# Designs tried in a protein design run: peptides against a protein of PDB entry 3ESW. Part 127

Target 1, 322 residues: chain A of PDB entry 3ESW
Amino acid sequence: NNIDFDSIAKMLLIKYKDFILSKFKKAAPVENIRFQNLVHTNQFAQGVLGQSQHLCTVYDNPSWHSIVLETLDLDLIYKNVDKEFAKDGHAEGENIYTDYLVKELLRYFKQDFFKWCNKPDCNHCGQNTSENMTPLGSQGPNGEESKFNCGTVEIYKCNRCGNITRFPRYNDPIKLLETRKGRCGEWCNLFTLILKSFGLDVRYVWNREDHVWCEYFSNFLNRWVHVDSCEQSFDQPYIYSINWNKKMSYCIAFGKDGVVDVSKRYILQNELPRDQIKEEDLKFLCQFITKRLRYSLNDDEIYQLACRDEQEQIELIRGKTQ

## One batch from the design tools (peptide; made by RFdiffusion4, then SolubleMPNN)

Design b2_p19_4_s2 (from b2_p19_4, 10 letters changed)
Fold by OpenDDE base, seed 1:
Structure b2_p19_4_s2 (fold): chain B 322 residues (1-322), chain A 19 residues (1-19)
Amino acid sequence: as target 1 above (322 residues)
Amino acid sequence: SEEEEQRKLALLAKEILEK
């Protein structure tokens, strides 16, 4: 009896698909209770949930995408991408063009567009006067600053003229297109929006130890790729643990389709205690939020994303990002 | 786990179909 192995294989794949899809059905009452209890009793879990409610959806704004594309020098960007692609890209397929685009966006953003701001320049003395600025502390936003989702304003006094300069920490990325300055938070916020505006799959990565960056899903590499706008870095997840010798405990990625603990990608050494939540509870939390984010997707979309999730998990377990 | 078993079966199935 010639066993039809192809038929059996097809049946196994159907069974697997059905199994995967069953996990993305509405949460059971017990799971809802567990989730509610977790976010009410664990501060770290509450923080992850709160971040997901903002970061997973805020960048999916078509009006913002249009404003970004109208603001950037697209002619310069595409000229540079085309130039680099013409050197090496023809041999490796069409999908590599997007990697060149992201690399150019990193260059353009850091070199031509945005500025790092430890201290602001004095509003009275003009450019290159930040060295004369003394921090006085922080306060709430004024009536104008509050229009742009500003929670905190840093206050500085000029040692030369004695005038006060305000540095509002804007969370509105459209305002950041105007101000074009900030620290890691402002950099990552606006750069995430920029990448999204080009139609890319992007996640915002939050590190508990006061850093933030992006991940981009490369169709060429068929994986999530580390992207840090502050460092002009592409596919260098090791820079924090190895190059900086940074100690870290948690890295959580937030995207429109899911929340993922990506700590294993970035925490290669100098791991701090992971004592904020039980590992099983964090895994549950991320899966639960991810499930909720996918409620409106069809079965094929859910299955495709689940396959991507599995490949990422295998990568994270094996440490094969490089 | 059931998940690991299903994953293993799916991988096996893919290998069969690619031959």
Scores: peptide ipSAE 0.053, ipTM 0.758, DockQ to the pose 0.802
Fold by OpenDDE base, seed 2:
Structure b2_p19_4_s2 (fold): chain B 322 residues (1-322), chain A 19 residues (1-19)
Amino acid sequence: as target 1 above (322 residues)
Amino acid sequence: SEEEEQRKLALLAKEILEK
């Protein structure tokens, strides 16, 4: 009797799919209890949950996407993308076009659109006066600043004219389209929205050691790609650990479809103690939040995302040093 | 683990179907 291997293979795939889907069913009461206990007893877990409640959903705003696309010089962007694609892209297929788009968005954002603000310019003295600014500290937002999700305002005094300049740390990315300046937080916040506005799969990566960046899912590379708007960096996850010699403990990626510990992608050396949470509890937490984020998805979407998750986990374990 | 077993089976299934 010839074993119908194709039939067996199909049955195994069905069984595997069903098994995967079973993991994404509504959380059991025991899992809910574990989750609640974890977030109530562990501050790091509570922080991750709090971040997920914002970062996983805030950028999925069609109104914001429209405002972004209306604000950017799309003609310039696509002209540059088309130019680079015409050189090399035709040989690699259509999927590489999006990689060129992200690279151009990195260029455009850093070179043409947004400005790094270590210190603000003096509002009275004008441009290129930041050197004259002395920090006085930080305070809460005023009534106007509070309209734009401002958590803190840095206060500076001009050494030349003596006037006070306020540097609000806005968390409203639409306000950042107007102000066009900030530090890593503002850069990453707005750039995440920009990438999302082009319909890309994007995650916000939070590093515990005071840095933030993006990941973009490249269909060409079939993986999550490091993207740092501050550095105009594409696919250089090593820059923090190697180039900066930065010490890090946790890198957590927040996206609409999940929360993932991506520390292994970025922490290549100088690893700090991971003592904020048990590894098993962090894994559980990320999986639990991810499960909740996927609750409304259909079985095929859940399965495809689970396959993507598995591929990412394999990548993270293999430590592909590019 | 059951997960590892299922993954192995799925990989095997894919390999069979791709031949």
Scores: peptide ipSAE 0.022, ipTM 0.554, DockQ to the pose 0.799
Fold by OpenDDE base, seed 5:
Structure b2_p19_4_s2 (fold): chain B 322 residues (1-322), chain A 19 residues (1-19)
Amino acid sequence: as target 1 above (322 residues)
Amino acid sequence: SEEEEQRKLALLAKEILEK
């Protein structure tokens, strides 16, 4: 009996499609109760929900995209992308061009556009005076700073002139286009918006141990790719666990189409206790939020995203980037 | 879980179709 494997495979795929689509139907009352109980009783779950309500949607702003594109030196960026693509990209097809674009955006952002700020320069003494700055602590924003989604202002005193310099930690990425400085939070925030402004599929990755980065979905590599603007890093998920020897417990990715626990991609050694939530509850939470984010999508969109989700889960289980 | 089994079956199906 020649087993028609092709026919069996087609039938399995149809059944699987139907199964996947069934999961994205309206949540059952029991699931809603479980979700509500979880976010009300577990602080970590509440935090993930709160972050998802902001990070999953805030960057989908066409007005912001226009402002970004008007602010960047697009001529320089595309000139550099075209130059790199002309070397090696023609053999790989058009899909690789986007990888070159992301790599150039990483270069441009770090080298030409944005600045790392450990300490601000003295507002009175001018440039290259950060060495003279002593931290006095942090306070709430003033009336001007509060206009730009500022939660905290770091206060510094100049040892030379005695004047106070304020370093507001702006969360408004449009304000960051003006200030062009910050730490990992500001870097990742603005860089996420920049990538989104080019029409790319991007996730914001939050690490519980005080770091943040991006993931970009490469059509060429057909997977989520680690992107860290601070490090000018592309496809180096090992950098934190191995190169930095960083201890980590959770890495959660936030995108318009879902929330995903990506800890397995980044936590390769020195894992801290995952004691903030039960693994089953975290899985449920991420799936539930993802389901809500996809509620307005059609069956084909849901299926395509589910196919990507499956490939990612395989990657995360195997510990191998395909 | 049923989900995990369905995923395994889908993967197997994809592998068969890609041969």
Scores: peptide ipSAE 0.017, ipTM 0.535, DockQ to the pose 0.823
Fold by OpenDDE base, seed 3:
Structure b2_p19_4_s2 (fold): chain B 322 residues (1-322), chain A 19 residues (1-19)
Amino acid sequence: as target 1 above (322 residues)
Amino acid sequence: SEEEEQRKLALLAKEILEK
C-alpha cells in the first residue's frame, strides 16, 4: 500500500488551519470578563487599549493617503528608488523593491521633507532663530489649534524680540504635512501615515520610555522590519539598547491587524522592570485586542496573519538580532 | 502544548509537499 504522503500532508495542513482558526472564534464569556476586569483594574492595560483604539485604525484612511501622495515629491522618490533597485535589486527579485522604497522614504523624509524641532523658530524673527527661544511652559490649545487634534502647546519667548511663539504639539498628521516639523511623536505619526499611503503593512511602535518608531512588513525579508524616521534607520532594532544604551521596559506595536509586544526585538540590554502588568495578562490583552481587530476578516486572511504572528513569535524567542 | 505539536506537524507537512 503506497502511503500517499502528499495526501496525508494536505490533511495535516487542513487540521492545522482549523486549529489556528479555532483560536480566532468569538471570545468566550470568561475571556470578555477577564478583558474587562484587566482594563478596569490595570492602568497600563487601559493605556494599551486606548492606544489601540486610535493607532490601529487612524492610518487606514484613503483620503489621507491621497493627500500624502499629492504632497510628497513622488517623482524624486521613485527616481531614487529605481536608481538603487537597478544596481542590485533585479538579482534579488521584485519583493526587494519595497525595501528600497522604505529606505528612500526614510532619506527623503529626514533630508528633504521634515525638520526636527527642539525649539521653534521665532514667528517674528524668522528662520534659524530657535537658539533665541526660551521655554515658558505649556498650555492648552486655542480654538484654531484645537481643530488639528492638539493636546498641548509649548510656549516660547524670543530673547531677541521678546515676542511669544507657540509650538502646538499636533496629533493630526495632515496638519504635520503643512508644519513639517516636530519631535519623535510628530515624526513617527506622519511617517507611519506616509508608509501606509504606499500600501505597506505598517505598525506604530510605542516605547514606554518616551520614544516611538515604525515597523513595516518586508515581503523580501519575510518579517517585520524596524524603521525609525528620526534616525533614518532601517532594520536596526539594536540602536536603542546598544547604540543609545537606553533603558527600556516595554515596546508595543500597534497595527490594523494586531497589537504585539515587540519588547524582545528592541530591549537587548538594560531592561527596566516590567512591573506595570503581569506578563500573562499583557499577552492575553494583546491577543484579545488582535482577535477583535480580525473579527471581519475571512478564514484565509486570519490564517495568513496567524502564520505571520507565529513566525514573529519564533523570531522574538530565538533572539535573532541581526 | 497542542499548539506546538500542531505547528510541528504543519511544518513537516510543508516539507513533504515541497519535495
Scores: peptide ipSAE 0.166, ipTM 0.847, DockQ to the pose 0.792; fails the geometry check

Design b2_p19_4_s4 (from b2_p19_4, 12 letters changed)
Fold by OpenDDE base, seed 4:
Structure b2_p19_4_s4 (fold): chain B 322 residues (1-322), chain A 19 residues (1-19)
Amino acid sequence: as target 1 above (322 residues)
Amino acid sequence: SEEDKQIEERLKAEEILKK
C-alpha cells in the first residue's frame, strides 16, 4: 500500500486549517457573557479593552499616513537606507531592506526629528531653560489644547522669571508632528504612526510600569521585532529587564490584527506580581479581542495570522529572541 | 554612558510625576 504521504499531508493540513478557523468563528454566547462579566468586574481587563478600542485601529488612517509622509524628509531617509543597505552588500528586493528602513527611521526620529521633553523650556526665557522649571502639577486641557486629544496638561513654573509654562500631553499624533517633543507616550504614539505610514505591520506595546514602545513584524526575520524610538533600539527586547534592571508585570501589544500578552519577551528578570487579572482570564481577554478584530478577514488571512500567532507563542516560550 | 544619563533623567522625571 503506497501511502501517498503527500495526500495525507494535504488532508491533515486542510483539517488543521479548518480546526484553526473554527477557533476564530463568531464567539459563542457563553464567551460573550464571560467577556462582558470580565470587563465589568476587572479593572485591568477594562483598561486592556479600552486601550484596544483606540490603539488597534487609530493608526489605520490613510489621511494621517499622507500627512506623515509629507512631513518627513523622505529623501534623506531613503538616501541613508540605500547607503547602509548597499554598504552591507544586499541586493535590491530583499525583505531585509525594511529592517534597514526601520533602523533609519529610528535614527532619523531620535536625532533629526523629535525631542525628549523631561521638562518644557520656559516660554518666556526661551531654549535650554528646562533646568529652571519646577512642576506644579497637572490639570485638564484648555479649549485649544482639547482640540488635539489632550487629556492632561503638566504645569511648570520658571524659577528664573516666575512665569507658568504648560506642557500639554497631546494624544493626537498629527499635533505631535508640529510640536516634535514629548516623553515615551508621545514618542511611541507618533513613531507607531510613522511606521504604519510606511505600510508596516506595527503593534503598540503598553507596559504597566510606565513605558511604551513598538513592535514591527519583520518579513526578513519572520517575527515581531522590538522597536523603541526613545532608545533608537531595534531588536533589543532585553534592554528594560537587563540594561535598565526595570521591574515589570505586564507588557501588552496592541495591533490591528490582535492583542497579545508579550510580557515573556520583555520581562526576563525582576518580574513583579501579575495580580491584576487571572492568567487564564487575560489569555481569554486577548484572544476574544483578537477574534473580534479578525471578524472581517477571510479564511486565508485568519489562517496566516493564526500561524503567525502560533510561531510567536513558540518564540515566547522558548526564549529564542537571542 | 549617554544612555545611562537618559535613563536617569527619565527615572527622575517619573519620580517627579508620582509626587
Scores: peptide ipSAE 0.007, ipTM 0.494, DockQ to the pose 0.011
Fold by OpenDDE base, seed 2:
Formats: C-alpha cells, sequence, structure tokens
Structure b2_p19_4_s4 (fold): chain B 322 residues (1-322), chain A 19 residues (1-19)
C-alpha cells in the first residue's frame, strides 16, 4: 500500500485548519453569558472592553490617514529611509524597509514634529515659559475644546504675568497634528495613527501603570516589535522594567485584529500583583474580543492571524530567543 | 541623558496628575 504521504499531509493540514477555524466561530451562548457576566462583574474587564471598542477601530479611518500623509514631510522621511536602507537594507531584503521606515518615523516624530509637554508655555509670555507655569488643577473642556474629543483640561497659571493657560488633553489625533504637543497619551495616540497611515499593522499598548506605547508587526523580524514614540525606541521592550525600573501589572495590546495580553514582553522585573482579574478570565476576555474583531474575516485571514497569534504566544512564553 | 531627563519629566508629570 503506497502511503500517499502528500494526500495525508494535505488532509492533516485541512483538519488542522478546520480545527483552528472552529476556535474562531461565532461565540456559543455559554461564552456570551460568561462574557456578559465578566464585564458586568469585573471593573478591569469592563475597562478592557471599553478600550477595545475605541482603540481597536478608531485608527482604521482612511480620511485620517490621508490627512496624516498630507501633514507629514514625506519627502524628508523617505529620503532618510532610503539613505539608511541603501547602507545595509539591500543585504537583508525588501521587508526590512518597513523597519527603517518605523525608525525614521520615530526620529522624525520626536525630533522634528511633536513636542513633549510637561507644562504648557504661557499663552501670553510665549515660547520657553513653561518653567513659570504653576498647575491649578483640571477642569472639563469648554465649548471649543469639546469639539476635539477633550475630556480634561489642565489649568496653569503663569507666575510671571498671572494669566491662565489651558492645556486641553485632546483625544482627537487630527487635532494633535495641529497642536503638536502632549504627553505619553497624545504621543502614542498620534503616533499610532501615523503608523497606521503608512498601512502598517499596529497595536496600541496600554499599561495599567500610566504609560502607553505601540507595537508594530515587522514582516522582516516576523514578530510584534515594541515602538515607543516618546523614547524614539524600536524593539526595546525592556526599557520600562529595566531602564526605568518601572513596576507594572498589566500591558494590554489593542489592534484591529485582536486584544492581547503582552505583559510578559514588558514586565521583566518588579511585577506588581495581577489581582484585578483572574488570569483565566483575562485570557478568555482577550480571546472573546479577538474573536469578535475577526467575525468578518475570511477563513484564510483567520487562519493566518491564528498562526501569528500562536507564534506570538510561543515568543511570550520562551522570551526573546536571542 | 536627554532620555533620563524626559523620564524624570514624565515622572514629575505623573506625580502632578495623581495629586
Amino acid sequence: as target 1 above (322 residues)
Amino acid sequence: SEEDKQIEERLKAEEILKK
């Protein structure tokens, strides 16, 4: 009996694909009940759900992508990318070009485009007057600020002229293209949109301990890569735990195709108690949201994403194979 | 480093926001 190994291999691949696809079918009634109970009884779960409803979809706006591309100095960006690619990129293949692009976007964004705003400059005294600013607190947005998805406005008084300066915390990334200043929230928000505008696979990473950053899926490295616009950092997930000695409990990545607990990538030491939700419930929650985000995808897309997810989970368990 | 200054500035900003 000539065992047709090719036929067996094909049949096994089909069965494996069907098995994987079965995991991404529409949630069973029992899973829906579990999900509803979880989000209604666990505040952290409700928070993750709420964030997913925004962060997983908000950046997939073609109109915003056009505005971004029209606003950036693309000639400068591509000139710099081409220059760096011409040095070493040809030896590594075309897929590395996107890594050079992300690195240049990090440079451009931090050095040429956006500003860190610990305190605003005084609107009356002009530039480089932030040192004279005293925080008075925060308040709700006015009628103009409310147009740009502003939840909070920080209020500052100038010690020199006594005038009040408002620092609205805009969540509208298009408004941030105008203001070109902020903290980690504004930086990450706009930079996530920028990366998405170049057609890249990007996730927004929320850390419970008041930081946010991006992940970019590198086709060259075939993995998710840490990207922090605030630090001009590429592939340095250790900076928070090691360099900053930051204590962290949760890092959750939000993308169009899924929600993933990426804590293991970033929490290398000084782990805080993960007591906000049961680990099994968090895993279930992320998987459930991910399934919902993929409901419109075809079987091949679902399968490819599932393979990518599996590789990421292996990476997160093994650590970076250097 | 400039990075250290930015970290310090962020930490100061976070402290201000928590108060």
Scores: peptide ipSAE 0.015, ipTM 0.512, DockQ to the pose 0.011
Fold by OpenDDE base, seed 1:
Order: sequence, then C-alpha cells, then structure tokens
Structure b2_p19_4_s4 (fold): chain B 322 residues (1-322), chain A 19 residues (1-19)
Amino acid sequence: as target 1 above (322 residues)
Amino acid sequence: SEEDKQIEERLKAEEILKK
C-alpha cells in the first residue's frame, strides 16, 4: 500500500491548525476566574491590564493617521529613503524598503522633527534658557491642558527672571505634533503613532525601570525589530543592558494583536529580581489578554498570528536573533 | 543616556517636593 505521504502531511497540518485554533476559543470559566483574581490581587497584573486597554488599541485610529501624514514632510522622507535604498543596490524587493523607511523615520524624527526636553525653556527669557530652570514639582492640568489628555504638569521657576514655566506631560499624540518636545514617554507615544500611520505592525514596549520604546515587525527580517526613537536606534536591543549597563526586570510589549513579555530580548545582563508577579501568572496574563484582542479575527488570521508568536517565542528562548 | 537625564531630573523634582 503506497503510503500517501501527501495526504498524511495534509491531515497532520489540518489537525495542527485545529489544535492551535482551539487555544484561542472563548476562555473557560476557570480561566476567567483566574484572570479576575490575578488582576484584583496583583498590582503589577492590574498595571499590565490597564496599559493594554490603552496601548493595544489607541493607535489604530485612521483619523490620527491622516493627521500625521499631513504633518510630516513626506517628500523629504521618501527622497531620503529612495536615496539610501539606491546606494545599497538591493534588488531584495519591497520588504527591505520598509526597513529603510523606518530608519529614515528614526532620523527624521530625532534630527528634524522632535526635541528632547529635560527642562523647558523659560517662557519669558526665550530660547536656550533651560539651564536657568529649577524644578518646583508637579501639579494637575489646568482647563486648557486637560483638553489634551494631560495627567501631570511639571512646574519650573526661572532663576534669572523668577517667572514660572509649565511643562505639561501630554498623552494626546496629536498635541505632540504641535508641541514637538518631550521625554521618552512623549517620544515613544508619537513615534508609535507615526509608524502606525505608515501601516506598519508596531508594538509599544514598556520597561518597568522607566524607559519605553517600540518594536516594528520587519517583513524582510521576518521578526520583531527593536526601534528606539530617542536613540535613533534600529535593531539594537542590547543597548540598554550592554551599552548603558542598565538593570532591568520587565519589558512588556503592547500591540493590537497581543501582549508579550519581551524581557529576554532586552535583559541580557544585570537582571533585577522579577518579584512583582509569578512567572506562570505573567505568562497566563499576557496570553489571556492576547486571546481577548484576537476574538474578532477569523481562523486564518488567528493561525498566522499564532505561527508568528511561536517563532518569536523560539527566538526569545534561544537568545538568538534569527 | 537621555533616560538617565530624565531620571535625574525627576529625582531632583521629588527631592524638592519633600523639603
């Protein structure tokens, strides 16, 4: 009997697909109870859930994408991308072009568009006066600042003129297109929206030790790629642990299709104690939120994402960027 | 790092508020 290996292979693939899809079916009552108990009893879990409710969906706004694209100098951006692409002579197709686009967006954003703000300039004394500014602390937003999702306003006094300058920490990324300044939070917030506006798959990465950055899914490299707008960095996940010698405990990535613990990608040395949640509970939490984010997807979309997730998990376990 | 500068400025602000 000629073993029809093709038929067996097809059958195995179908069974495998069905098995994968079964994991994304509606959660069992016991899993819902576990989830509810976890987020009510563990503050770290509650924080991750709260962040996911915002970061996973807020950037999927077509109106915001249009405003971004209307605000950026697209002619300059694409001119530079085309120029760099032409130098490398890569016939490697449309997928590598997107990597060049992200690299140019990093350059454009840091060099031409946005400004780092340790301390604001004095509103009275004018430009390049931040050296004269003393922090007085933080307060709530005024009526105008509150229109732009501002939770905190940093207050500074000028040592030269004695006047007060306000630095509102805006969370509205559209307002950041106007203000053009901030710290890692504002940088990452607006840059995440910028990348999303070009139709890219992007995640927001939160580090517990007060830094934030992006990941971009490169179709050319077929993996998630580290992207830090503050550092103009592309595919350098080691910069924090190695170059900065930073100590870290958790890095969590938030995207429209899932929440993933990406700590293993970035924490290469100087690991701080991971004592905020049990590892099993964190894994469960991320999987549970990811499952919820995928409830509206069809079986083929779920399967494709599950395959991508599996490859990422293999990468994270092996510690090798493929 | 730029992050270190942010942390340092936050710490300074917190110290001022505690006084």
Scores: peptide ipSAE 0.019, ipTM 0.489, DockQ to the pose 0.009; fails the geometry check
Fold by OpenDDE base, seed 3:
Structure b2_p19_4_s4 (fold): chain B 322 residues (1-322), chain A 19 residues (1-19)
Amino acid sequence: as target 1 above (322 residues)
Amino acid sequence: SEEDKQIEERLKAEEILKK
């Protein structure tokens, strides 16, 4: 009896697909109860949920994508991408071209478009006057600042002229296209939108120790790739733990298709206590939110994303990205 | 603030990379 290994393999694949799809069916009542209890009893869980409600969907705005593409120097960007792509001897391949695009967007954003703002310039004295600025504290937004999703305004006094300069911390990424300055929050917020505007799969990564960055899904590398706009960094997840010697406890990635604990990718040493939530509860929370985000997807989309999730989990366990 | 510490850490990292 010749064992038809091909037929067995096909049958196993079908059963595996059905099993995977079964996990993404509507949540059981018990799972909903567990979720509600977790969010009501654990502040970290509540924070993750709150962030997911914003970060997972806010960047999927076609009107914003159009505004971004109209604001960027696309001719310069594509000229540079084409130049570097050709220089490395690539003739064709949309997948690898996208990696070059992301690298150029990192360069363009840091070098040509956006500015780091430790302190603002004095509104009265003009450019390159930030050295004269003394922080006075923070306050709520005024009526104009409130139009652009501003929660906090930093206040500075000029040591030269004595005038007050306001540095509003805008969360509206469209306003950031105008202001073109900020810290890691503003950088990551706008850069996430920029990458999304090119039709890329992007996640916003929140680190509990007050840093934020992106991940891009490279179809060429077939994995999530670390992207930090502040550092012009592509595929260097080690920069925080090793280069900065940063201590970290949690890194959570937020995307349209899921919420994932990516701490294992970035926390390579100097791990802080993970005491904000039980590991099982965090895993459950991320899976539950991810499941909700996928409720409208078809079986093929669910299956493809589930395969991607499994590959990422294998990667995170094996530490293979160094 | 924790943000101030992050700025200080970044400045230190940038100084290390310039050396």
Scores: peptide ipSAE 0.007, ipTM 0.488, DockQ to the pose 0.013

